# Peptides against a protein of PDB entry 4ASU: the designs that were tried, part 74

Target 1, 270 residues: chain A of PDB entry 4ASU
Amino acid sequence: ATLKDITRRLKSIKNIQKITKSMKMVAAAKYARAERELKPARVYGVGSLALYEKADIKTPEDKKKHLIIGVSSDRGLCGAIHSSVAKQMKSEAANLAAAGKEVKIIGVGDKIRSILHRTHSDQFLVTFKEVGRRPPTFGDASVIALELLNSGYEFDEGSIIFNRFRSVISYKTEEKPIFSLDTISSAESMSIYDDIDADVLRNYQEYSLANIIYYSLKESTTSEQSARMTAMDNASKNASEMIDKLTLTFNRTRQAVITKELIEIISGAA
Target 2, 83 residues: chain B of PDB entry 4ASU
Amino acid sequence: FTFASPTQVFFNSANVRQVDVPTQTGAFGILAAHVPTLQVLRPGLVVVHAEDGTTSKYFVSSGSVTVNADSSVQLLAEEAVTL

## One batch from the design tools (peptide; aimed at target 1 F128)

Design b2_p26_5_s1 (made by RFdiffusion4, then SolubleMPNN; from b2_p26_5 with T2V E11A T13E E15R E21R E26K)
Fold by OpenDDE base, seed 3:
Structure b2_p26_5_s1 (fold): chain B 270 residues (1-270), chain C 83 residues (1-83), chain A 26 residues (1-26)
Amino acid sequence: as target 1 above (270 residues)
Amino acid sequence: as target 2 above (83 residues)
Amino acid sequence: VVLPVDEELLAEEERLEEEVREEVEK
């Protein structure tokens, strides 16, 4: 490579390093906010899931309609955040299909659609876009829940798949169940709950769905921002190493060019 | 007893004497060993009676309340404010 | 379905992402 080529590459990598450092700072700010907002959201969301855990709701085997909700975002440069969710969605869809279930998919965030469109496009009901550009609100979760309930797909059971935040350096892709009104209403384990009005139960399930979606969004956001911060830090370090290597190459090449020019001068070669 | 909104936690696995909640079917008082039930909240006042006799009041907009067989209670309001 | 957007840092983040893309493509 010529000195000009190396210099151009050095300039480019230095610019990338500057940008990735800036992006790290932005991600750090968003992470700090997300982590603060996750604390109450986790209590709220886990509280909403308590019924399903305690009542041990089971879906009869003859019921075949299953919904998978994958939760991610529209934004890249965050390591394996999107691929982890997509991988688990694929695995779950394959297992359900092998069990003779009908599977439909909802993507929260455009990245899910981007990864799964070639293999699972026919299974998608809807994709929600503009996810990850701002902190998720309960209003956002309510919109998603309402759209699902109005989709016309009469699922029996479903799964919401998202990245649960563990620490600044760790997340885990998890799955939580969602149930249709009919499944809850017909569950034998619900018999211990005294004389529940049908309208009350319907409204309760609408809140439950919105609650779980909201919780998943908050977990996902916190995981994503922490992962992005780490990814940008790694990118900055990698850029630094490359700059050092290219600088050495530049120096070596410069000496070679000088030597060649001196030889040409001494030899009288044109 | 757990009482939370999406943005704030008021009680997390706390022991309380009684919780009065505004439901669509009427006023509902939750005591120890209450029968399991599910209810939805209407806009109104929540009153929490602590074991020490302290009473706290909250206004809630909407939400749900769950009473489980193990006596655990989850009060989940869309919006809630301390009064 | 498109969700509403309201983020103070969105414009700056999008600018930075675009700059990264431009530099990678050089």
Scores: peptide ipSAE 0.099, ipTM 0.886, DockQ to the pose 0.304
OpenDDE base, seeds 1, 2, 4, 5: peptide ipSAE 0.070, 0.071, 0.080, 0.091; ipTM 0.883, 0.889, 0.890, 0.890; seeds 2, 5 fail the geometry check

Design b2_p26_5_s2 (made by RFdiffusion4, then SolubleMPNN; from b2_p26_5, 9 letters changed)
Fold by OpenDDE base, seed 5:
Structure b2_p26_5_s2 (fold): chain B 270 residues (1-270), chain C 83 residues (1-83), chain A 26 residues (1-26)
Amino acid sequence: as target 1 above (270 residues)
Amino acid sequence: as target 2 above (83 residues)
Amino acid sequence: ITLPVDEELLAEEEALEEAVRKEAEA
């Protein structure tokens, strides 16, 4: 490589490093906020799931319609955040199909659709876009819940797949159940609950769905921002190492050129 | 007893004497060993009676309340404020 | 379905992402 080529590459990598450093700082700020907001959201979300855990709601085997909600975002540069969710979605979809279930997919975040478009395009009901640009709100979750409920797809059981935040360096892709109103109302385990008005139960389910979605969004966001921060830090470090290597190469190449020129002068070949 | 909004936790797995909740079907008091039920909150006052005799009041906008067979209670409000 | 966004924040983030992409492709 010529000195000019090396210099050009150095300039490019230095620019990348500056950008990745900036992105790291932005991600760090967003992460800090997300983590703070996740604390109450987790209590809230786990609380909403308590019924399903305690009641042990089961879907009859003869019921075939299953909904998968994958939760991620629109933005990249966050490591394996999107691919982890997509991988689990694929696995779940395959397992359900093998069991003779009909599977439909909802993607929260455009990256889900982007990854699954080729293989699962026909299974998508809807994709929610513009996810990950701002902190998710309960309003956002309500919109998603409402759209799902109004989609006309009469699922029996569903699963929401998202990245649960563990620490700044760790997340885990998890699955939580979603049940239709009919499944809940017909569940034998619900018999211990007093006679609940159908309208009340419907409204309850709407809140439950919104609550779970909100929780998943908060977990996902926190995981994503943390992962992005780490990814950008790694990118910055890698850039730094490459700059050092190229600088050494530059210096060696320069010395070689000078040496060659000196030899030519001394030999009279110049 | 868990009482939370999306943005704030008021009680987390706490032991309380009684919780009065405003529901669409009417206000009711949740006591120890209350029968399992699901209810939807209406805008109104939540009153929490602690075991030590302390009473706390909250305003809630909407949400849900779950009373389970194991006496666990989840009060989940969309919005809630301390009074 | 498109969720509500802060257009200014979005523009800033997209500009940054584009800058990264451009530099990576150069």
Scores: peptide ipSAE 0.024, ipTM 0.866, DockQ to the pose 0.295
OpenDDE base, seeds 1, 2, 3, 4: peptide ipSAE 0.024, 0.024, 0.024, 0.019; ipTM 0.859, 0.861, 0.866, 0.827; seeds 1, 2, 3 fail the geometry check

Design b2_p26_5_s3 (made by RFdiffusion4, then SolubleMPNN; from b2_p26_5 with V1I T13E E15R E21R E26K)
Fold by OpenDDE base, seed 4:
Structure b2_p26_5_s3 (fold): chain B 270 residues (1-270), chain C 83 residues (1-83), chain A 26 residues (1-26)
Amino acid sequence: as target 1 above (270 residues)
Amino acid sequence: as target 2 above (83 residues)
Amino acid sequence: ITLPVDEELLEEEERLEEEVREEVEK
């Protein structure tokens, strides 16, 4: 490589380092906010899931329609956030298909679609885009919930797959169940709940779905920002190491050029 | 007893004496060992009676309330404000 | 379906991402 080539690469990597450092700071700020907002969201979401856990709602085996909701975002540069969700979605879809279930997919965030489009395009009902540009709101979750309910796909049960935040350095891809109104209403374990009006139950389920989606979005966002912060930090460190290596190469190359020039001068071959 | 909105937690696994909730079917009081039920909230007042005798009032816009067999209660409001 | 976007912090992040992409592709 010529000195010019090395210099160009050095400049490029230095620029990348500056950018990744800046992105780290942005991600850190977003992470801090996301973590604060996750605290109440987790209580709210876990509260919504409590019924399903306590009632041990089971879908009858004869029910075949399964919905997978993958929760991620549109934004890259966040490590394995998207691939982890997609991997679990693929695994779940394969398992369900092997069990004779019909599987449809909803992607929250364009990255899910981008990863799964080649292999699962026919299973996608809808993809929500422009996810990750702002913190998710309950309104966003409601929109997703409403769209799902209005999609015409009458699923029996479903799975929402998202990254649960553990710590600044750790997330876990998890799955939570979603149930149709019919599944809930027909569940034997629900018999202990006093005569629930069908309209009430429908409305309840709508809230439940929105609540769970909201929770998932908040977990996902927090995980993503944390992962991005880490990824950008790693990128900055890697850039630093590359800069050091290239600088050494530059210096060696420069010395070689100088030596050659000196030899040419001394030999009179210039 | 858990009472939360998407953005705020008012009670988290707390022990309370009674919670009065405004539901679409009417207001009812949730006591210890209340029968399991699911209800949807209408806009109105939530009154929480703590074991220490204190009473807290909240306005809620909408949401759900779940009373489970284990006497756990989840009051999840879309919007809630302390009064 | 497109969700609502809050523009302010987004523009800076998008700019940075584009800059990174441009530099990586060079």
Scores: peptide ipSAE 0.067, ipTM 0.890, DockQ to the pose 0.300
OpenDDE base, seeds 1, 2, 3, 5: peptide ipSAE 0.054, 0.037, 0.080, 0.065; ipTM 0.882, 0.884, 0.886, 0.888; seeds 3, 5 fail the geometry check

Design b2_p26_5_s4 (made by RFdiffusion4, then SolubleMPNN; from b2_p26_5, 7 letters changed)
Fold by OpenDDE base, seed 1:
Parts: structure tokens; sequence; C-alpha cells
Structure b2_p26_5_s4 (fold): chain B 270 residues (1-270), chain C 83 residues (1-83), chain A 26 residues (1-26)
């Protein structure tokens, strides 16, 4: 490589390093906010899931329709955030298919669609875009829930797959169940709940779905921002190392050129 | 007893004497060992009676309340404010 | 379906992301 080539590469990498450092700071600010907002959201979401855990709602084996909701965002440069969710979705879809279930998919965030489009395009009901461009609100979750319920797909059981935040350096892809109104209504374990009106139960289920979606969005957002911060830090460090290596190469190359020129002068060959 | 909105937690696994909730079927009080039930909230007042005799009031918009067989209660409001 | 966007914050971040992607791919 010529001195010019090395210099060009150095300039490019230095620019990358500057950008990734800036992105790290932005991600850090968003992470701090997301973590703060996750605290109440987690209590709220876990509270919403309590019924399903305690009632041990099960879907009959003869029911075949299953819905998978994958939660991520539209934005990249956040490590394995999207691929982790997609991987879990693929695994779940394959397992359900092997069990003779019909599987449909909802993607929250364009990255899910991008990853799964080639292999699962026929299974997608809807994809929500513009995810990750602002902190998720309960209104957003309600919109998603409403769209799901109005999609016309009469699922019996479903799963929502998202990254649960553990720490600034750790997240875990998890799955939570979602149930249709019919499944809840027909569950034997629900018999202990006194005098539940059908309309009440329907409304309750709508809230439950919105609650779970909201919770998943908050977990996902916090995980994503943390992962992005880490990814940008790593990129900055990698850039720094490359700069050091290229600088050494530059110096060596320059010395070689000078030496060659000196030899030519001394030898009288120029 | 857990009482929360998406943005705020008022009670987290707390022990309370009674919770009065506004539901679509009417207002009712949740006492200790209340029978399991599911209800949907209407806009109105939530009154929490603590074991020490103190009472706190909240205004809620919509949401749900769950009373489980294990006596756990989840009051989840879309919006809630302290009064 | 498209969710609402925070335009100001997003514009800066997207610009940075595009720049990084461009430089990494070059």
Amino acid sequence: as target 1 above (270 residues)
Amino acid sequence: as target 2 above (83 residues)
Amino acid sequence: ITLPVDEELLAEEEALEKEVEKEVEA
C-alpha cells in the first residue's frame, strides 16, 4: 500500500471513530431514559401477566392457530438485538409447525421483516414500522393490540418474543404467552373466577394484550439502547486499534521510502 | 396488592385492608379473601385502605382489576393520579 | 402500519447511522 492509501484509510477510520463515539453518547442518554421508564412498566407488565401464570391457561390440543409477535425496532447498529428475536421466532415457528400448528407472524419493527421476509413472508400478517424512533407509549401498544384483534386472524394461542433487559451489558430473549378470548373463556382454570360477564372478559382481554405489548416494547427499547451503546463503544475501540496499526505501517513505509531514496543518491543510480 | 399505571407504581405487592374500585358493573370493595374475579375499570375513584387505618385516594381512567385465588390483587390503570 | 416518530432526535441519529454504514461498507 502506498503512503497515500494508508493516509486515506487512516482518515476514514478516524472519522468512523468520531461518529461511533457520538452515537455512543446518544445511545447512553436514551438508555438512561429507557431504564427509568422501564421500572414502572415492568411492574405494570408483570402484573398483567399474573392472571395467566396463576390460572395456568392452556390451549386445547385440537386448536391449531398460533400467533407469534416479534418485538424489536427499525434501527440497526445494536449488536444481536434483532437477530436474537428473529432466531427465537424462527425456532418457535418451526416447533409449532412440527406440532401441526398454523403459524402467523406479526413484526414490531422493520428489522424483523427484513430478517424474516425471505423465509417467512407468507406467514406475516402485519409489520409495524417507525419503531425505535421515539420511546414507546401505551398508546402505541394499544394501536398494535387493536390491529391484532381486528386482523381477522382467529388465533387460539400466541407468543410475544422480545429482549428482556437484565443489565447494561446483558439482555435475554424471552417469550410470553398471549391468549384469545375463546381460549381464556374455555379454560377450566378460569371457572374459579366468579360471574364474569362476556363483555367484561372481552374488554379485560383487550387491556391485557395492550399491557403485555407495552411491557415488551419497554423491555426491548431498554435492551436495544444498552446494546447500541456497547456496540458503539466496541466500534470506537476497534477503530482506535486499527488507527494504531495503520500508523505503525505508515511510519515503516515512510522509512522504507526514505531509505530507498538515500541508497539511490549514494549509489548514483538516480 | 399491586396498583400501577404504565408510568407510575402506587403499590407493589403491598398488604392492604381494603381497596374500593370503580368498575363498569359498579363500585365494589375488595376485602381480604375476596372471591376471585376479573373486572374492568371505569373512570372514577380508587380508595385504598391500609392496614394502619390510613386511606389514600386516586383517580383512574380505565383499566382492569384482577383478584386471584391466592388473594393477590392487580389493579392496572391506563392512567392514574393521586388525589 | 407506521407509528408516530420523534423527528428531531431521529434525524440526527439516522444521519450518524448512515454515515457509519457508509464508512464501514467503503
Scores: peptide ipSAE 0.038, ipTM 0.875, DockQ to the pose 0.294
OpenDDE base, seeds 2, 3, 4, 5: peptide ipSAE 0.044, 0.027, 0.023, 0.026; ipTM 0.883, 0.874, 0.834, 0.876; seeds 2, 4 fail the geometry check

Design b2_p26_6 (made by RFdiffusion4)
Pose (drawn by RFdiffusion4):
Structure b2_p26_6 (pose): chain A 181 residues (1-270 with 5 gaps), chain B 83 residues (1-83), chain P 26 residues (1-26)
Amino acid sequence: ATLKDITRRLKSIKNIQKITKSMKMVAAAKYARAERELKPARVYGVGLIIGVSSDRGLCGAIHSSVAIIGVGDKIRSILTFKEVGRRPPTFGDASVIALELSIIFNRFRSVISYKTEYSLANIIYYSLKESTTSEQSARMTAMDNASKNASEMIDKLTLTFNRTRQAVITKELIEIISGAA
Amino acid sequence: as target 2 above (83 residues)
Amino acid sequence: VKLPVDEELLEESEELEEEVREEVEE
């Protein structure tokens, strides 16, 4: 309730809001990279339960929608392939998955809507390229919603700060008048 | 005729005369009228004879060539670079 | 099973994050 506590909390939530807004544009930039590389990947990959996701969270209902194998560390987290989503998926990554060894992944539509031999590695590559494009755009909205929630929180606390600031001024003033009187 | 690597796409549904292709057994030149077959590639060159008579030369490390029941061929390699 | 790390692509990703963060701060 003290001004010091409110000033500290404002700076704390402002730091979260700046970071979540900073990741909205990052997901927007990485999504643009992912879609530019999805066009040649879709024309390349045309011709057992495999779950395709990533280590990197903060992407909304992507890991929860997909319901030994399992690519993406967050899919094993419910009940394996690790270190994906930090860098864009290469064909070599899809090759290692095939080397160690009917498929579930998120297909890219737009920014809002989604759906859940040598040829076998091409399906894994097709899923990896589709998944990261889906993971990034969903993260773009997840951090946009978080930036909105943190901003509403700052507005509520600013009103508290103005009430407390007024209450401190009047209290100091009363202590002066009474001390005089 | 479709020729693509994971990185870039060279031909998108040609519309081409013939394509020389490296295969595990020697080499195969796929004409417009060729038998339906499924083949796997080896380290070798790919020569694309354009419809206007011109030539295109690329290199292939590995992959697959697929010619369907119709007049359609899809050639895909892990890496294809010039030169 | 840990997948091989491609350091060049990882560094490019990190540089892209830093550039985007600097643009947002401005």

Design b2_p26_6_s1 (made by RFdiffusion4, then SolubleMPNN; from b2_p26_6, 8 letters changed)
Fold by OpenDDE base, seed 3:
Structure b2_p26_6_s1 (fold): chain B 270 residues (1-270), chain C 83 residues (1-83), chain A 26 residues (1-26)
Amino acid sequence: as target 1 above (270 residues)
Amino acid sequence: as target 2 above (83 residues)
Amino acid sequence: INLPVDEELLAEEEELEKKVEEEVEK
């Protein structure tokens, strides 16, 4: 490699390092906000899931329609955030298919579609884009819930898959159940609940779906920002190491070039 | 008793004496050992009666309330403010 | 389906991401 080539590479890596440092700071700010907003969202979302856990809602085995909602974003450079969700979606879809279930997929975030397009394109109902550009709101979750309810797909049971935030250095891909109105209405375990008006139950289910989606978005966002911060930090460190190595190579190459030029001058071979 | 909105938590697994909620089918009071039920909230006042006799009032826009067999209650409002 | 976007804060971050991608491909 010529001195010119090494210099060009050094300049490129230094530019990358500058950008990754900037992105780290942006991710850190977004993470701090996301973590603050996750606290109430977690209480709210877990509260919404309490019914399904306590009532032990089960879908009859003869019911075959299953919906998978994968939650991530449109933005890259966040480590294994998207691939983790996609991997679990694939596993769940395969298991359900092996059990004779019909599987449809909703992607929240364009990255899910990008990863699963080749193998699962026919199973997608809809993909929501422009995810991860701003903090998710309850309004966003309501839009997603409404679209799902109006999709015309009459699922019996579903799964929402997202990254749950554990700490700044840890997340876990998790799955939570979603149920159709018919499944809830027909569940034997619901008999202990007093006479519930059909309209009330419908409205309740609409809120429940929006609540769970909102919760998943907040968990996903917090996990993503923390992962991006870590990824950008690692990239910056790797760039620094490469700069050091290339600088040493540059110095050695420069010395060799000078030596060669001196020899050519002394020998008259030029 | 858990009472929260998407952006704020008012009560988290707290013990309360009574909660009055505005529902679409009518306002009702949730006491200890209330029968399990599901309701949806209409815009109105939520009144929480603490064990110490203090009363707190909230305005809610909409949402849901769940009373479970184990006497746990989840009040989830889309929007809520302290009065 | 596109969700609502806050356009102002987004432009700077997208520019940074694009720059990183361009430099990595190099």
Scores: peptide ipSAE 0.071, ipTM 0.890, DockQ to the pose 0.274
OpenDDE base, seeds 1, 2, 4, 5: peptide ipSAE 0.058, 0.078, 0.023, 0.043; ipTM 0.885, 0.893, 0.836, 0.891; seeds 1, 2, 5 fail the geometry check

Design b2_p26_6_s2 (made by RFdiffusion4, then SolubleMPNN; from b2_p26_6, 9 letters changed)
Fold by OpenDDE base, seed 5:
Structure b2_p26_6_s2 (fold): chain B 270 residues (1-270), chain C 83 residues (1-83), chain A 26 residues (1-26)
Amino acid sequence: as target 1 above (270 residues)
Amino acid sequence: as target 2 above (83 residues)
Amino acid sequence: VVLPVDEELLAEEEQLEKEVAAEVAA
């Protein structure tokens, strides 16, 4: 490589280092906010899931329609955040298909669609875009829930797949169940709730879905920002190491060029 | 007893004496060993009666309330404010 | 379906992401 080539590469990597450092700071700020907002959201979301855990709602095996909601965002440069969700979605879809189930997919965030488009395009009902640009609100979750309920897809049960925040250095891809109104209404374990009006139950289910989606968005956002912060830190460190290596190469190459020029002058071959 | 909005937690697995909730089917009080039920909240007042005899009041916009067989209660409001 | 966006912090982050992507591809 010529001195010019090395210099150009050095400039490029220095620029990358600057950018990744800036992105780390931005991610850190967003992470701090997300973590604060996750605390009440987790209580809220876990509270919404309590019924399904306590009632032990089971879907009969003869029910065939399954919905998978994958939760991520539109934004990259956050390590394995999107791929982890997509991997679990693929695994779940494959398992369900092997069990003779019909599977439809909702993607929250464009990255899910980007990853699964080639293999699962026909299974997508809808993709929500412009995710991850601002902190998710309950309004956003409600919009997603309403679109799902209005999609016309009469699923029996489903799963929402998202990254649960564990710590600044750790997240875990998890799955939580979602149930259709019909499945809830027909569940044997719900017999103790038989005095519930059908309209009330419908509205309750709508809130439940929105609540779970909201919770998943908050977990996903916190995980994503943390992962991005880590990814950008790693990128900055890698850039630093590369800069050091290229600087050494530059110095060696420069000395070689000087030596060559001196030899040419001395030999008269120039 | 858990009472939360998406942005704020008021009670988290707390023991309370009674919770009065405004539901679409009418306002009712949740006592110990209340029958399991699911309800949807209407805009109105939530009154929490603590074991120590103190009461706190909240305004809620909408949401849901769940009373489980194990006497656990989840009051989940879309919006809630302390009064 | 497109969700609402918060504009100012977004523009900077998007620009940074594009720049990083361009430099990495390069």
Scores: peptide ipSAE 0.026, ipTM 0.868, DockQ to the pose 0.272
OpenDDE base, seeds 1, 2, 3, 4: peptide ipSAE 0.026, 0.030, 0.024, 0.023; ipTM 0.863, 0.876, 0.861, 0.835; seeds 1, 2, 3 fail the geometry check

Design b2_p26_6_s3 (made by RFdiffusion4, then SolubleMPNN; from b2_p26_6, 8 letters changed)
Fold by OpenDDE base, seed 2:
Structure b2_p26_6_s3 (fold): chain B 270 residues (1-270), chain C 83 residues (1-83), chain A 26 residues (1-26)
Amino acid sequence: as target 1 above (270 residues)
Amino acid sequence: as target 2 above (83 residues)
Amino acid sequence: IKLPVDEALLAEEEALEERVRAEVEA
């Protein structure tokens, strides 16, 4: 490589380092906010899931329609955030298909669609875009829930797949159940909940869905920002190392050129 | 007893004596060992009676309340404020 | 379906992402 080539590469990597450092700072700020907002959201969301866990809601095997909601975002440069969700979605879809279930997919975030479009395009009901640009609100979750409920797809059971935040350096892709009104109303385990009005149950289910979606969005956001921060930090470090290596190479190459020129001058070979 | 909104937690797995909630079907008092039920909240007042005799009042906009067989209660309001 | 966006923050982040992409592809 010529000195010119090395110099060009150095400049490029230095620019990348500057940008990744900036992105790290932005991600850090968003992460801090997301983590704060996740605390109550987790209590709220886990509370919404309590019924399903305690009542042991089960979908009959003869029911065939299953909905998978993958929760991610539109924004890249966050490590394996999107691929992790997509991987689990694929696995779940394959398992359900093998069990003779009909599977439909909702993507929250454009990256899910981007990853799954080629292999699962026919299974997509809807994709929500502009996810990850601002902190998710309950209003956002409600919009998603409403769209799902009004989609006309009469699922029996569903799965919401998202990244649960563990720490600044760790997240885990998890799945939570979504049940249709019919599934909840017909569940044998619900018999202990006597005299529940059908309208009440419908409204309850709508809240439950919105709650779970909201929770998943908050977990996903926190995980994503943390992962982005880490990814950008790693990128910055890698850039730094490369800069050091290239600088050494540059210096060596420069010295070699100088030496060659000196030899040519001394030897009279020019 | 858990009482939370999307943005604020008021009670997290707490032991309380009684919770009065505004439901669409009417006012509902949740006592210890209440029968399992599901209800939807209407805008109104939530009153939490603590074991120590203290009473706290909240206004809620909407949401749900779940009473489970194990006597756990989840009060989940879309919006809630301490009054 | 598009969700509401904070335009100012989004623009900044998108600009940064584009810059990174441009530099990596270059």
Scores: peptide ipSAE 0.046, ipTM 0.877, DockQ to the pose 0.271; fails the geometry check
OpenDDE base, seeds 1, 3, 4, 5: peptide ipSAE 0.030, 0.026, 0.028, 0.026; ipTM 0.865, 0.873, 0.871, 0.869; seeds 1, 3, 4, 5 fail the geometry check

Design b2_p26_6_s4 (made by RFdiffusion4, then SolubleMPNN; from b2_p26_6, 8 letters changed)
Fold by OpenDDE base, seed 3:
Structure b2_p26_6_s4 (fold): chain B 270 residues (1-270), chain C 83 residues (1-83), chain A 26 residues (1-26)
Amino acid sequence: as target 1 above (270 residues)
Amino acid sequence: as target 2 above (83 residues)
Amino acid sequence: ITLPVNEELLEEEEELEKKVKEEVEK
């Protein structure tokens, strides 16, 4: 490699390092906001899930239609955030298929579709794009919930898969259940909830779905921003190490060039 | 008793004496050992009666309320403000 | 389906991402 080649590479890596440092700062700011907004969202979302846990709602085995909602974003450079969700989705889809269930998929965020396109394209109902560019709102969750309910797919039960935030250095891919109105209405465990009007139950379920989606978006966003911050920090460190190595190579090459030129002058071979 | 909106928590697993909620079927008071029920909130006033006798009032836009068999209550409003 | 986007916050981040891509491809 010529001195020119090494210099060009050094310049490129230095530029990358500058950009990754900037991206780290942006991710840090977004993380701080996301973490603040996650606190109430978690209470809200967990509160919505409480019914399903307490009522122990089970789907009969004869019911075959299952919906998987994967939650991530459109944005890359965040480590294993997208691949983790996709891996869990694949595993769940395979297990359900092996059990004789019909599986349909909804992707929240374009990255899920990108990963699963070749193997699961026929199972996708819809993909929501423009996810992760701004903090998610309850309005966003309501739009997703409404679209799902109006999709015409009459699922019996479903799973929402997302990354739950644990700490700035840790997230875990989790699954929460989603139940159709019919499944809830027919559940024996719901018999203790007396005198529920059908219209009330329908509206309740719409809120429940929106609530869970909102919660998942907030968990996902916080996890993503923390992971991006870490990824950008690692990239910056790796760039620094590469710069050091290339600088040493540059110095060595420069000395070799000088030595060669001196030898050529002394030998008269030039 | 849990009372929250997507952006704010008012009560988190708190013990309260009574909660008055505005529902589509009518306003009702949730007391200890209330029968399990699911309701949808209409726009209106939520009144929380604490054990110490203090009363807090809130305006809610919409949402849901769940009363479970274990006497736990989840009041989840789309929007809520303290009055 | 595209969710509503606030365009103002997106431009700076997209520019940074574009710059990263450009430098990686050089």
Scores: peptide ipSAE 0.034, ipTM 0.883, DockQ to the pose 0.278
OpenDDE base, seeds 1, 2, 4, 5: peptide ipSAE 0.038, 0.031, 0.128, 0.071; ipTM 0.877, 0.881, 0.895, 0.891; seeds 1, 2, 4, 5 fail the geometry check

